# Peptides against a protein of PDB entry 3WG5: the designs that were tried, part 91

Target 1, 218 residues: chain A of PDB entry 3WG5
Amino acid sequence: LAKNIVYVAQIKGQITSYTYDQFDRYITIAEQDNAEAIIIELDTPGGRADAMMNIVQRIQQSKIPVIIYVYPPGASAASAGTYIALGSHLIAMAPGTSIGACRPILGYSQNGSIIEAPPKITNYFIAYIKSLAQESGRNATIAEEFITKDLSLTPEEALKYGVIEVVARDINELLKKSNGMKTKIPVNGRYVTLNFTNVEVRYLAPSFKDKLISYITD
Target 2, 218 residues: chain A of PDB entry 3WG5 as posed
Amino acid sequence: LAKNIVYVAQIKGQITSYTYDQFDRYITIAEQDNAEAIIIELDTPGGRADAMMNIVQRIQQSKIPVIIYVYPPGASAASAGTYIALGSHLIAMAPGTSIGACRPILGYSQNGSIIEAPPAITNYFIAYIKSLAQESGRNATIAEEFITKDLSLTPEEALKYGVIEVVARDINELLKKSNGMKTKIPVNGRYVTLNFTNVEVRYLAPSFKDKLISYITD

## One batch from the design tools (peptide; made by RFdiffusion4, then SolubleMPNN)

Design b2_p14_5_s1 (from b2_p14_5, 9 letters changed)
Fold by OpenDDE base, seed 1:
Structure b2_p14_5_s1 (fold): chain B 218 residues (1-218), chain C 218 residues (1-218), chain A 14 residues (1-14)
Amino acid sequence: as target 1 above (218 residues)
Amino acid sequence: as target 1 above (218 residues)
Amino acid sequence: GSDGIIIEALSAAK
C-alpha cells in the first residue's frame, strides 16, 4: 500500500513576513510531494496582521490539508496565531497550550503601555476572525470574544467550545485522533477526509534562510 | 542663537521590517528638520537579520547623526540590537542595560533547543559585525566575541572595551556627555562633531502604523 | 490596509 506522507514543520516566534515565507515553503514542499497533510507545530505570541492575513490566504490556497498544531506543551497560538489556526484545515492543541488573545493593538507606547487599535481596526478584525470561524465551522462567538474580551482558552475549553478539533499530546496521537476527520475548510474546493493510515511522517527543517530569519526574530 | 533640535524616539521589541519602517520614519523626520541628531532609545532582544541589515544601512545613509541609546535601565541592545548599535553614529547605554549576545541562530527546534547557524552563516555575521565595529572605530575583537562567545556586556564593560561611547542615566546626561563628541561613522561623508549646546529636545511618538506594527511584533 | 497592524497577545508584552 502506497505510504501517505505527512509533513511536520515547526513555526515558532513572531508572525512576520518571514513566517509567511516559512509557511509558503513548508506548504509548497508538502504540495509538491502530494502529502496527505502538513502539520505545522505552531508556537507564537502573535505578530503582524499583514503577515497573518497572507499566511491565512496561503493556507486557504493550499493543495493539501494544513493542520495547525499548537505544540509543544507550553506553546501558544496567541493573537495572530489564533487567526492562522482558525484559517487552517484542522486545529490541534497539545495539553498545556493556549489559543486566543486576539485583540488588535497598534503597538506599545514609549512607556510600554499598549496603544489601543481604533474601533475601526478592531471591528475589521472582529469581522475577519468571525469570518474565519464561520468558514471553518468553528465557534464565531468565541472567535469574536478572542478580540472583545481578549479571551484565551485551554485546549479543553477550545475543544469544548468548538474552536479546535483535536487535543493531542504528540504527533502520533494527533495522527490517530485526526484520522478520518474532515478538513474544516475545503482543499481545492472539497472537504478532505484525512487518511493517516499507513503514513510516513517527514519532518521539515527550517531552511537556512528560515533559520537566519528566525534567529534574528527570536 | 538658533536652537538645534535633537529628536528622541523609542524603538522597542523585536527587530522586524516594521522596525525598519520605524527607523526610516524617525530618521526621515529628523533629516527633514535638519536636526542636530536623533536619539533612538533602543530596547530589543533581537530580531530579523534582514531587517537589522536594512536598519544599519538606513542609519549609514542618514543625513544626520543617529545615536543609539540603550534605554531605559533594564533595556538591552541584544543580538540584532548590537549590530544596529555598532552601525550607528554613537552608542550610549544607560546603567543597568546590556549589549551583545549576537550569535546567529537558525531558530528553535521542536524541543525548544536553539538551531545553530551553520558555520557559513556564523562566519558571515562575524565578518559583518567586525566590519561594523571597524568602520565605527569600535572594538572588533569584542564584536566578534559577541558572536563566538555569545558575549553580553554591561555599559561599563562596553565603554571600557571601546564598544560604546557614552554611559548616561538619561537624555540630559547623554546630551551633556556626548556634546562635542565626533560621530563614530561619517554623516554625508564627514565625521560630525555633535553640538548639543542650546538644543531643543523633541520626542517622536510611534506613528499609528508603527504602533500597530509594534503590537504585532511585541 | 492591514499593513502595520499588530495582532499579538497582550500577555507577551509583559
Scores: peptide ipSAE 0.074, ipTM 0.338, DockQ to the pose 0.111; fails the geometry check
Fold by OpenDDE base, seed 2:
Structure b2_p14_5_s1 (fold): chain B 218 residues (1-218), chain C 218 residues (1-218), chain A 14 residues (1-14)
Amino acid sequence: as target 1 above (218 residues)
Amino acid sequence: as target 1 above (218 residues)
Amino acid sequence: GSDGIIIEALSAAK
């Protein structure tokens, strides 16, 4: 029986337009090969909201399941990473990772203090993050609190509160635990049951550019 | 005798417009306090050329010495980081760090291959990096080879070849070794002799925003 | 439009 392919790729660092290009490239490769899924090992402190929203949209438009895996231990899906995770077909976290802290800010003042987003922007992102949680059948109350309380959760808490679907130490445990799970959002209008019984894991290396400076073309 | 202040701040990850904001903020704080210098602990794989050039300009416009310290061990001033370093008042590297690999690219193809910059762009950056090296009294030949050969150097090699000024394991060794050195570029039109004999080290934490998603207001 | 020129280390791709 032909082995189904599961892709694994890493996205690390700030969420930018370049990070979008990484997501787009990785997902496109996996789509072209009709992979069973792609697992994105995510480690981000956050980044740009525009890039984040584009990434969420790209994930939601994927022809295959996209699993966000907060990995390795010590990694986070912080801020923008939480939105990306909540927009994905499945969220997994490794032990010792974190998710949350989603309060939008305009920037930092010269003294290093946070420039608070105006209420209208904060409320926009509250509505947005709640919609992602609701659409994915995840805890929308906690999603809101990721903003209102700047809440951060452990994998165990996130699982317990219905924010994520899997706690896994490695890719093999992730595949084992997620096998037979339904995607939390549809793939091409259908909720897909993941089949990881007979899979080949294929790692996508960050391209030389993924390791390199994205020039945002204005 | 009033202790002179030396600021230390960290910049890690991709060079973006947000990274410019970090540099600007950190340098501005140090300028406001009339610090003896600011040390930027830099760890970057590279980033955007526009952001890089703006950062270089901001450093060159600083009212105080800006020391780029490639730190910690395992860190790099890769690509854009090399340009930033070459544009600074002093370059230091910790053991186990690297500098170089400055070849400009347009991007990555869908297959993950590098999209080469056209010769005109490559030649522009060759001229630019050589100018930074020449203006700072550093090895312009090696600066060119950072592009043409995608050369990466160890701290020992970089020091030996006259690319950097200091190899230091920590801030204390950096301060000790750089004490009495002249800046490699002028501060307000004058080459400054660094005075680290009686200094208070003041750490600038990344602001909550520096840890968070920069919303580029278009 | 800011020319999307990327200056990052190629070696980080290995």
Scores: peptide ipSAE 0.027, ipTM 0.288, DockQ to the pose 0.098; fails the geometry check
Fold by OpenDDE base, seed 4:
Structure b2_p14_5_s1 (fold): chain B 218 residues (1-218), chain C 218 residues (1-218), chain A 14 residues (1-14)
Amino acid sequence: as target 1 above (218 residues)
Amino acid sequence: as target 1 above (218 residues)
Amino acid sequence: GSDGIIIEALSAAK
């Protein structure tokens, strides 16, 4: 029986392989405790595509629903964060957050200018992001435009266009609004109806390692 | 019964979260087939510390021995590659390769100059690399000097100083020399004696995804 | 935001 437990953890900053470790650790803890879900409060400007893809895969392999919550107000699921969100079981955004701007780049030149990705790479990520959107029953056209037009959306726009599922001001409103929703992707091969009736919210703090990694990447 | 199978795969280029995916995929394939070991032909100038730490953890969690082989001649296990090697069950180097130069940096400035890591970060990686060396019964003093002196070693020096276990020109010589050696770290909590008697060598090619990631990071 | 820690050999920056 799923415990009436929802875990909440924060992932902030650039998406890196350390971010993968955070996701893996947090999801694993929640899985071990048979949580109803884990909510990841996400605030990222983006990061590495490799880490992003691993995080997406880790989310997809989760034994419990993983809810990406773009939070707090002022936060973004930018670039890599959008892919992670699109790969998750539910996307929520707080008012005053943003999602999108997913164009891959090779990096920054010495002068700080963007080194553009070749068309082959861009097209790969277009196909990838569209796949994530399609698999989750989200707007694949907008997902493509996150790359091709470097589109950024407000929570209201993202909801309107079918990119996300919930706009919520806080965890309590998120739980209330998402209660009874089906996950947008399967959990262990099954679409799960979220049950947030009388749930205990447990906050997971970053490990010492997570703090160190954040300190190094910040 | 372990199949008389040894997998060989190549990981080349910068250590990234995509590199983690490659390690994970390759090791998983070899685990699934109950291989005697997997040999990772490593050639890296280094890369991200986060990805490196994840790779080390993935190696440590392997159900089979993971042999890091700095190969071919001219290759390096530089920086992050050294940590990965030190975290592995066996390190081999081909003649004409190098290992070391492990000083962490925050990145490169706009002018291409190194942004030095603060002492706190440097000391963390000193402790980390020393731990890897100690756990593997390798030279922790030299491991520290890979950072503090930015030391680089030849295969002969690395072997002499007890950093690595094998100098081998090719896979066949590696298998021959490492046959009967104990892993330097446990496999599933046990030190394994490598058995390379009448083994089939199976080469794993990079996936399309791996190729794409390499193409993006190259 | 600081770029993630790079453990890279100086030779790769050439």
Scores: peptide ipSAE 0.037, ipTM 0.284, DockQ to the pose 0.093; fails the geometry check
Fold by OpenDDE base, seed 3:
Structure b2_p14_5_s1 (fold): chain B 218 residues (1-218), chain C 218 residues (1-218), chain A 14 residues (1-14)
Amino acid sequence: as target 1 above (218 residues)
Amino acid sequence: as target 1 above (218 residues)
Amino acid sequence: GSDGIIIEALSAAK
């Protein structure tokens, strides 16, 4: 029996349009092979709102399930990373990771202080993050509080509050726990039941371009 | 006789993944209507290298000709904007605009000084910008000097040196001058002869999302 | 220059 393939790729650092290219490349590879899913190991402090929104759209357009996995321990899906997670078909977190802190900012002043976003922008992103949570059947109240209270959650809290679906220590535990789960958003217009009973895991490396931009943005 | 449609849209501000979304949305609309071309009025100081590369790729994948028009007077296709222009099917500039200044930087220090990109990154973008120029039959030597000398050119200089194809004061003059020109890169694997003899010009407005991000980035 | 909306966690700025 031809084994179902699960791809695993890492995306680390600031969310930029290069991060979009990485998501697009990784998902495209997995789509071409008719993978059961792709797992993106995400570690990000956040980044650009525009890149974030494009990544969410690319995930929603995926022909295969996209699982965001906040990994390894010490990693975060902070700010833009939380939006990306909420836009995906399944969210997992490793113990010792975090999610949240989604308050939009315009940037940093000369002294390193935060330039706050005007209320109009804050309200836009409140509506946006709530929509992502609602579309995926995740806790929209907590999604709002990620902005209004700049809230950060542990994996255990995020699971408890219905923000994420899985807490797992590694890829093997993630596959075991997510086996038989339905995706939280549609894949090609249908909610997919994940089948991880007989899978081969394939790791995707960053391209030379991906390595170069990561090196520039790190 | 059904008039050929030319779409015109404006993209102003920093090149980000939101700029990618704007390009993608605008080009998609024009593709759906089988437009003769889309003209993007570009005014940018630059932005993210990753967003730039994605925009170039989206332009190259377009089913219709994408014309980058540096407009209005006082505008620039600076830094990332130059790469986008060089990746497009035709470049036009209005009098009083500029193109160039493509030296990659890592960012700005606390005191506002430029953090220079390491030589490895500089050399990567030299190779990249030269490839865009060569693929489009534009001056690859000047493209290199946009980085190595941080060169900026006037429209008249850019035309003279074979970096751009048209100097035009407005959309009507642009359509008149570019009528019968071949695209500098393929559209669906073929070089297209632009036919602007019987066209209707349709302006695309930014979406609410586009306006919000522009407002945040301005 | 239009500083794009940064959705970045405040904790990463330490």
Scores: peptide ipSAE 0.038, ipTM 0.312, DockQ to the pose 0.096; fails the geometry check

Design b2_p14_5_s2 (from b2_p14_5, 8 letters changed)
Fold by OpenDDE base, seed 3:
Structure b2_p14_5_s2 (fold): chain B 218 residues (1-218), chain C 218 residues (1-218), chain A 14 residues (1-14)
Amino acid sequence: as target 1 above (218 residues)
Amino acid sequence: as target 1 above (218 residues)
Amino acid sequence: GSDGVIIEALSAAK
């Protein structure tokens, strides 16, 4: 039986147009090989809202399941990263990671203080994040509280509240726990049951450009 | 003879969608009163490219001359602020201010390092900043160097190189020096000769929202 | 309306 391929790629740092290019490249490679899924190891403090929305759209248009995995321990899917996760087919977190803190801002002042977004923008993103949660069958109340309370959750809390689907220490445990799960959103109009019974894991390396950006962002 | 009104308003901090709202409000007030001009006292480290482009467009659509005045001493029209200035009808600077440093970036890494924009974005903004300079009859070579060399200029250098039109210590000196100058871009399709011979200066205060944002940005 | 918005927890973008 031809092994089902699962791709694993890393996206680390700020969410930008370049991050979109990384997502697009990684997902495209996995689509071309008819992979069972792609797992994106995500570690981000957040970033641009436009880039975030484009990434969510690209994930929603994927021909294969996209699993967001907040990894390794110490990583976060903060702010824009939470939206990306909520827009994905499955969310996993490693112990010692975090998710949430989704309040939109206009930027930072010179003294490092947050420039608050006006209520119209805050309310837009409340509606948006709730829609992502509802579409994926995740906790929309907690999704709203990621903004209104700037809530941040542990993996165990996020699992308990129905924000995420899996807590896993590594890729092997993730594959084991997610085997037989349905995607939380459709793939090509259908909810897919993940089959990780006989899989080959392929790691995708960052491009030279990706490395250069990561080096500048790290 | 009915006094020609000149409005003066302050815009300080990061360039955001809220900054656009400030520009729009201030210019609209001055338009409604058929003011001879509005002087915007600008102090900014830069900000969002989209907001910047919208502000430039709003200035270009103004029914009255918009003068960007880098003020007070110690202020800057940095990054996005330079584009805004180059898009305006007249640029003035106070001694002890700066203009330039226009290299686009994607953001800042967690360590505070700059995330560089890809060449496609850099080249886009080179073309854009050169177009603003050319349309306004300002030094397009220096405008390009604001990006390629991340150049920053003193008021005296900026005047010498034909980037700005006036060096002035205060509003009174600005009005005196700019009296009889033509706008560097059209107002309603016509280049306007500024008439500051018999003017009343009206200061516009920030709105409550503006104060709150400034307080968060300061 | 989303183009100018930063959704970031801690890092200042230019």
Scores: peptide ipSAE 0.070, ipTM 0.344, DockQ to the pose 0.141; fails the geometry check
Fold by OpenDDE base, seed 1:
Structure b2_p14_5_s2 (fold): chain B 218 residues (1-218), chain C 218 residues (1-218), chain A 14 residues (1-14)
Amino acid sequence: as target 1 above (218 residues)
Amino acid sequence: as target 1 above (218 residues)
Amino acid sequence: GSDGVIIEALSAAK
């Protein structure tokens, strides 16, 4: 039986290998305590695709439900954040947040212009994001359009189009609205019905590492 | 003659290799236009030491004055941000901002505890930060204490202790107060007297890359 | 080398 514990942790900023470590740490703590779920308050403009894919994999390997909550108002699950959300057990968004804009790029030129990803890479991520949407029972057409049209959605649009599951103003509303929902992907091979009845909310602070990008000394 | 143009750009979040690319792009644009200066509105908790050192080097190689402006109120030039500031041609802070907390760490353990940097690394960064302070005619003792005491300062304290040059509420006040100041480090081998008389302020938006961490597809 | 060194505000860890 999952303990009536829900962890809440924040992940903010660019998606990097460090963000993977944050996800891994947070999920591991929640797993060790047999939490009912972990809620990740996500605010990201995007980041590295490798880190994103590893994060998605880590979420998919989670022993407990991982809820991506685009929070607070003004936050976004943009680009890599959208993939992470689509790879999660449940997506919630606060009013005034956004999701989408998933077009892969190779980077920026010295003049600040976008270096477009070659069609091969774009097509890879189209297939990937559609897979995440399909596996989670979310709108694969919109997921594709997050790339092909660089589409960004409001919470209301994302909910309407079946990209996300919950619009909630805060953690309490999220817990209330998501109580009794089934995870959109399996946990340990099973779709879990979330039980947020009589839950203790435990906030995980960013580790000091989560706040510090490790200087790699050569 | 420098054009009566001042660029303003924002750098926010963790200091990474991407932050280096942002600095490089912004400074390059301002250099190409022979701007009087570029003001970087900096808000960072810190980040990677390698990226920080590269950013400092890029600033030191700038063909134009680079002003680090800790802005808006509530922002910080923390840890790596302090090094970057100390490596710049002029430091300004808005009221309600902070600077300091420069103790290097190797990272965080899985339990969220800080992995302390060995004395060799700490001593390296003590020497480095003191060098930046000395080269810029700033308080090297306080720079050391940013590491040894993990000291953080208010704008008023930082100004008082000779860590920074300007406290300003906004860009207009910054331009007014810094007009006629000499850069704290040379530009092209010379200390430049800032001339913000009849300047056009040009804001640089974060590039799309600055907003997107490039997906590295393996 | 400076590789693996993190320079970020410890206060952010509080």
Scores: peptide ipSAE 0.029, ipTM 0.326, DockQ to the pose 0.106; fails the geometry check
Fold by OpenDDE base, seed 4:
Structure b2_p14_5_s2 (fold): chain B 218 residues (1-218), chain C 218 residues (1-218), chain A 14 residues (1-14)
Amino acid sequence: as target 1 above (218 residues)
Amino acid sequence: as target 1 above (218 residues)
Amino acid sequence: GSDGVIIEALSAAK
C-alpha cells in the first residue's frame, strides 16, 4: 500500500555525476519507503549531458513518480535541467522560474566563448529531447526549439505550450494541483494517478557527501 | 596472460560524470582485453569533486594499472585532475604541463567570484588528498599544500617532490621510463611491476557518447 | 542548501 508520504528533496547547481548520485539516493529512499511520490526541487543552469542522461534513465527506472519542480522563484531548469524535467513523471514550475535553452555545447574556450557542438551532436540531442517529449506526451516541437532556437520559457508559456503540467507557488499548491493527475510517463509500466490526499511531506536533506560536492577548480 | 597491449585514451576538459563514464569505459575495455595498462592522457582544469571521487574509486577498482599522463604540453591536471592523478597507479607528466591547485570551491557567484568552501569541506578534501598521497607513497605534505597553498607544480618539481613518477615527452618515452616501475597503488591487491616490453599501443577513441559530452548550459 | 563543492580550475568566466 502506498504510504501517504511524499518526499521532497532539493537538487541545485550544475548537473553532474554527483547530481546523479543525489537523484539516485533520493529516489531510492523514497522507493524504499513506498512513497506516493518524490518531488525534486530543481534549480540548475545545466551541466553535463551524460549525467543528465543517467538522471533521466534513473527517473525512468523509478518505482515511484518523480516530480521535477523548478523551484524556488528565480530558479531554472536550464539546459540539462530541461531534459531531466522532460524525462520526469511530472513537471512543475514556480512562478518566476524558467525552462529551456538546451543547446548542447562542447564547453568553453579559454576566452570563455562557447565551443559549439558539431551538427551530429546537436542532432543527437534534438532527437533525444524530442523522444523525451514524445514519450511524456509533451510538446516535442518546443522541445526541439529548446535546442534549435535556444528557446527559454516562463512557467506560463511552458504550461501553455504543453511542456509542463503544473504552475505552483509552493509544495502545498503543487500537491493540490497535481493531485489526481496521471504521470506523464509510466511508473513500472503503468501511468499512475497521483494521490496527494492526506500526505505527509518528508524533506530529504542532502547527505554529507552531497554537501561535499566539491568543485576543485584552479 | 597479460597481452602485450597498452591502451591509450584521452580525457580532456572538466571533470564530471561524463568523465567518469569515459574512465569507466576506457578502463573496462582495457580490462576486458587484459591489457598491461591503460594510459589516460589527461588535460583538465578540474571539475566536480564527486565525479573526481568516483573516478578515483574506479581507478582503484581497476583490474589493470591506470596511468595518468598529463599530456600534451600545455595540459594540466589541475584541481580534480590532481586527485585523479594521485589516485592512479602511476602519474606521468609531459614537459610544459602542470599539476596542483586543488582548493575546493562551492562554485562561482553570479559575478564570477569564487564561492569559498567552508573549512569543513576544505578539511575533508585535505584529508582525502593526503590519503591518496599516503596510499600511493607520494608526498602527502605537498598534496595538502595543493589545497592549503593552492600550490601548482611543474613536472620537474612534481617529480622532485615525489608527487609523480615520470616526466615523459610522449607515450613512447613514458612506456620506456615506466617499464619496470611498480604501481604506486595495488592492482587487485598486488603492486604490479609494469612490463612494457614489446607492447602494442592501442588508442581508444572517445565514443560517440563521449563526444556527446554536451554541456547543456544556458 | 549545501551547494556542491567544485574542484575546478578557474576557467575564464565570460
Scores: peptide ipSAE 0.030, ipTM 0.320, DockQ to the pose 0.090; fails the geometry check
Fold by OpenDDE base, seed 2:
Structure b2_p14_5_s2 (fold): chain B 218 residues (1-218), chain C 218 residues (1-218), chain A 14 residues (1-14)
Amino acid sequence: as target 1 above (218 residues)
Amino acid sequence: as target 1 above (218 residues)
Amino acid sequence: GSDGVIIEALSAAK
């Protein structure tokens, strides 16, 4: 019986247009091979809201399930990473990771102080993050508090509060725990039941360009 | 006699996918109106290399001359901004501005230290920046030193060394000094002589989206 | 629009 394929790829660092290109490339490869899913090992402090929104849209347009896995231990899906996770078909976190801290900022002043977003922008992202949570059947109240309180959660808290679906130490535990779960958003208009029985795990490496850009933006 | 139009638009902050959208929108407006040129008032500390390369390509594909003007005093075309400038039809700088510091970095470590790009990446950008300088008839040696020495130049130095074409205090002086200059790269395969005689200056404002994004990336 | 908004964790900018 031909093994279903699960792709695993890493996205690390700031969320940017290049990060979009990475998501697009990786998801496209997995789509072309009719993979059961792609797991994105995400480690980000955040980044650009526009890039984030494009990534969310690309995930939502995926022909296969996209699993955001906050990995390895010590990694975060911080700020923009939380939005991306909330826009995904399934969220997993490794022990010792974090999610949240989603307050939009305009940037940093010359003195390194955070420039706060005006209320209009903050309110826009509150509405947006709540929408992502609601659409994915996740905790919209906590999603709002990721902004309003700049809340950060552990995997155990995020699971407990219904923000995420899986806590897993590694890819094998993730596959085991997520097997038979339904996607939290539809794939091509349908909620998909994940089948991680008899799967081959295939790792995708960054392209030379991906490596180059990650090397320049980091 | 109908006045030729020169557009002026501001691009400030980090170079990102949104910055590309701003360049594309502004240049497209100027193209649609058959403007004599667009002047982009650029103030950037740098940003993403991919976004930068896309912006350079968009400038090179412009149907009209794109003038990069490092403005106002205190502004910089730092890092990615230098590449953008070198890819443009004309570079101007206001007194008290800077250009250079083009060493590619992978980003910042957790301790705030710069993660240096591996030699392969640095060499790629050396080749790239030298190509931009050579194609535009600018100082390719200094362009290389923007990376190898992380060199930053004043407007006077940049002019003296043949990196830029104009030092100007304001738009009026820029128009006056650049009138009759040839573009440093072709417009639609032809080097264009700028005609800033009897021009109307038209300022383009950021879209609401642009304002929102600029407020969030600053 | 979301353009130019930085949604970055405050802790990562240190």
Scores: peptide ipSAE 0.076, ipTM 0.352, DockQ to the pose 0.099; fails the geometry check

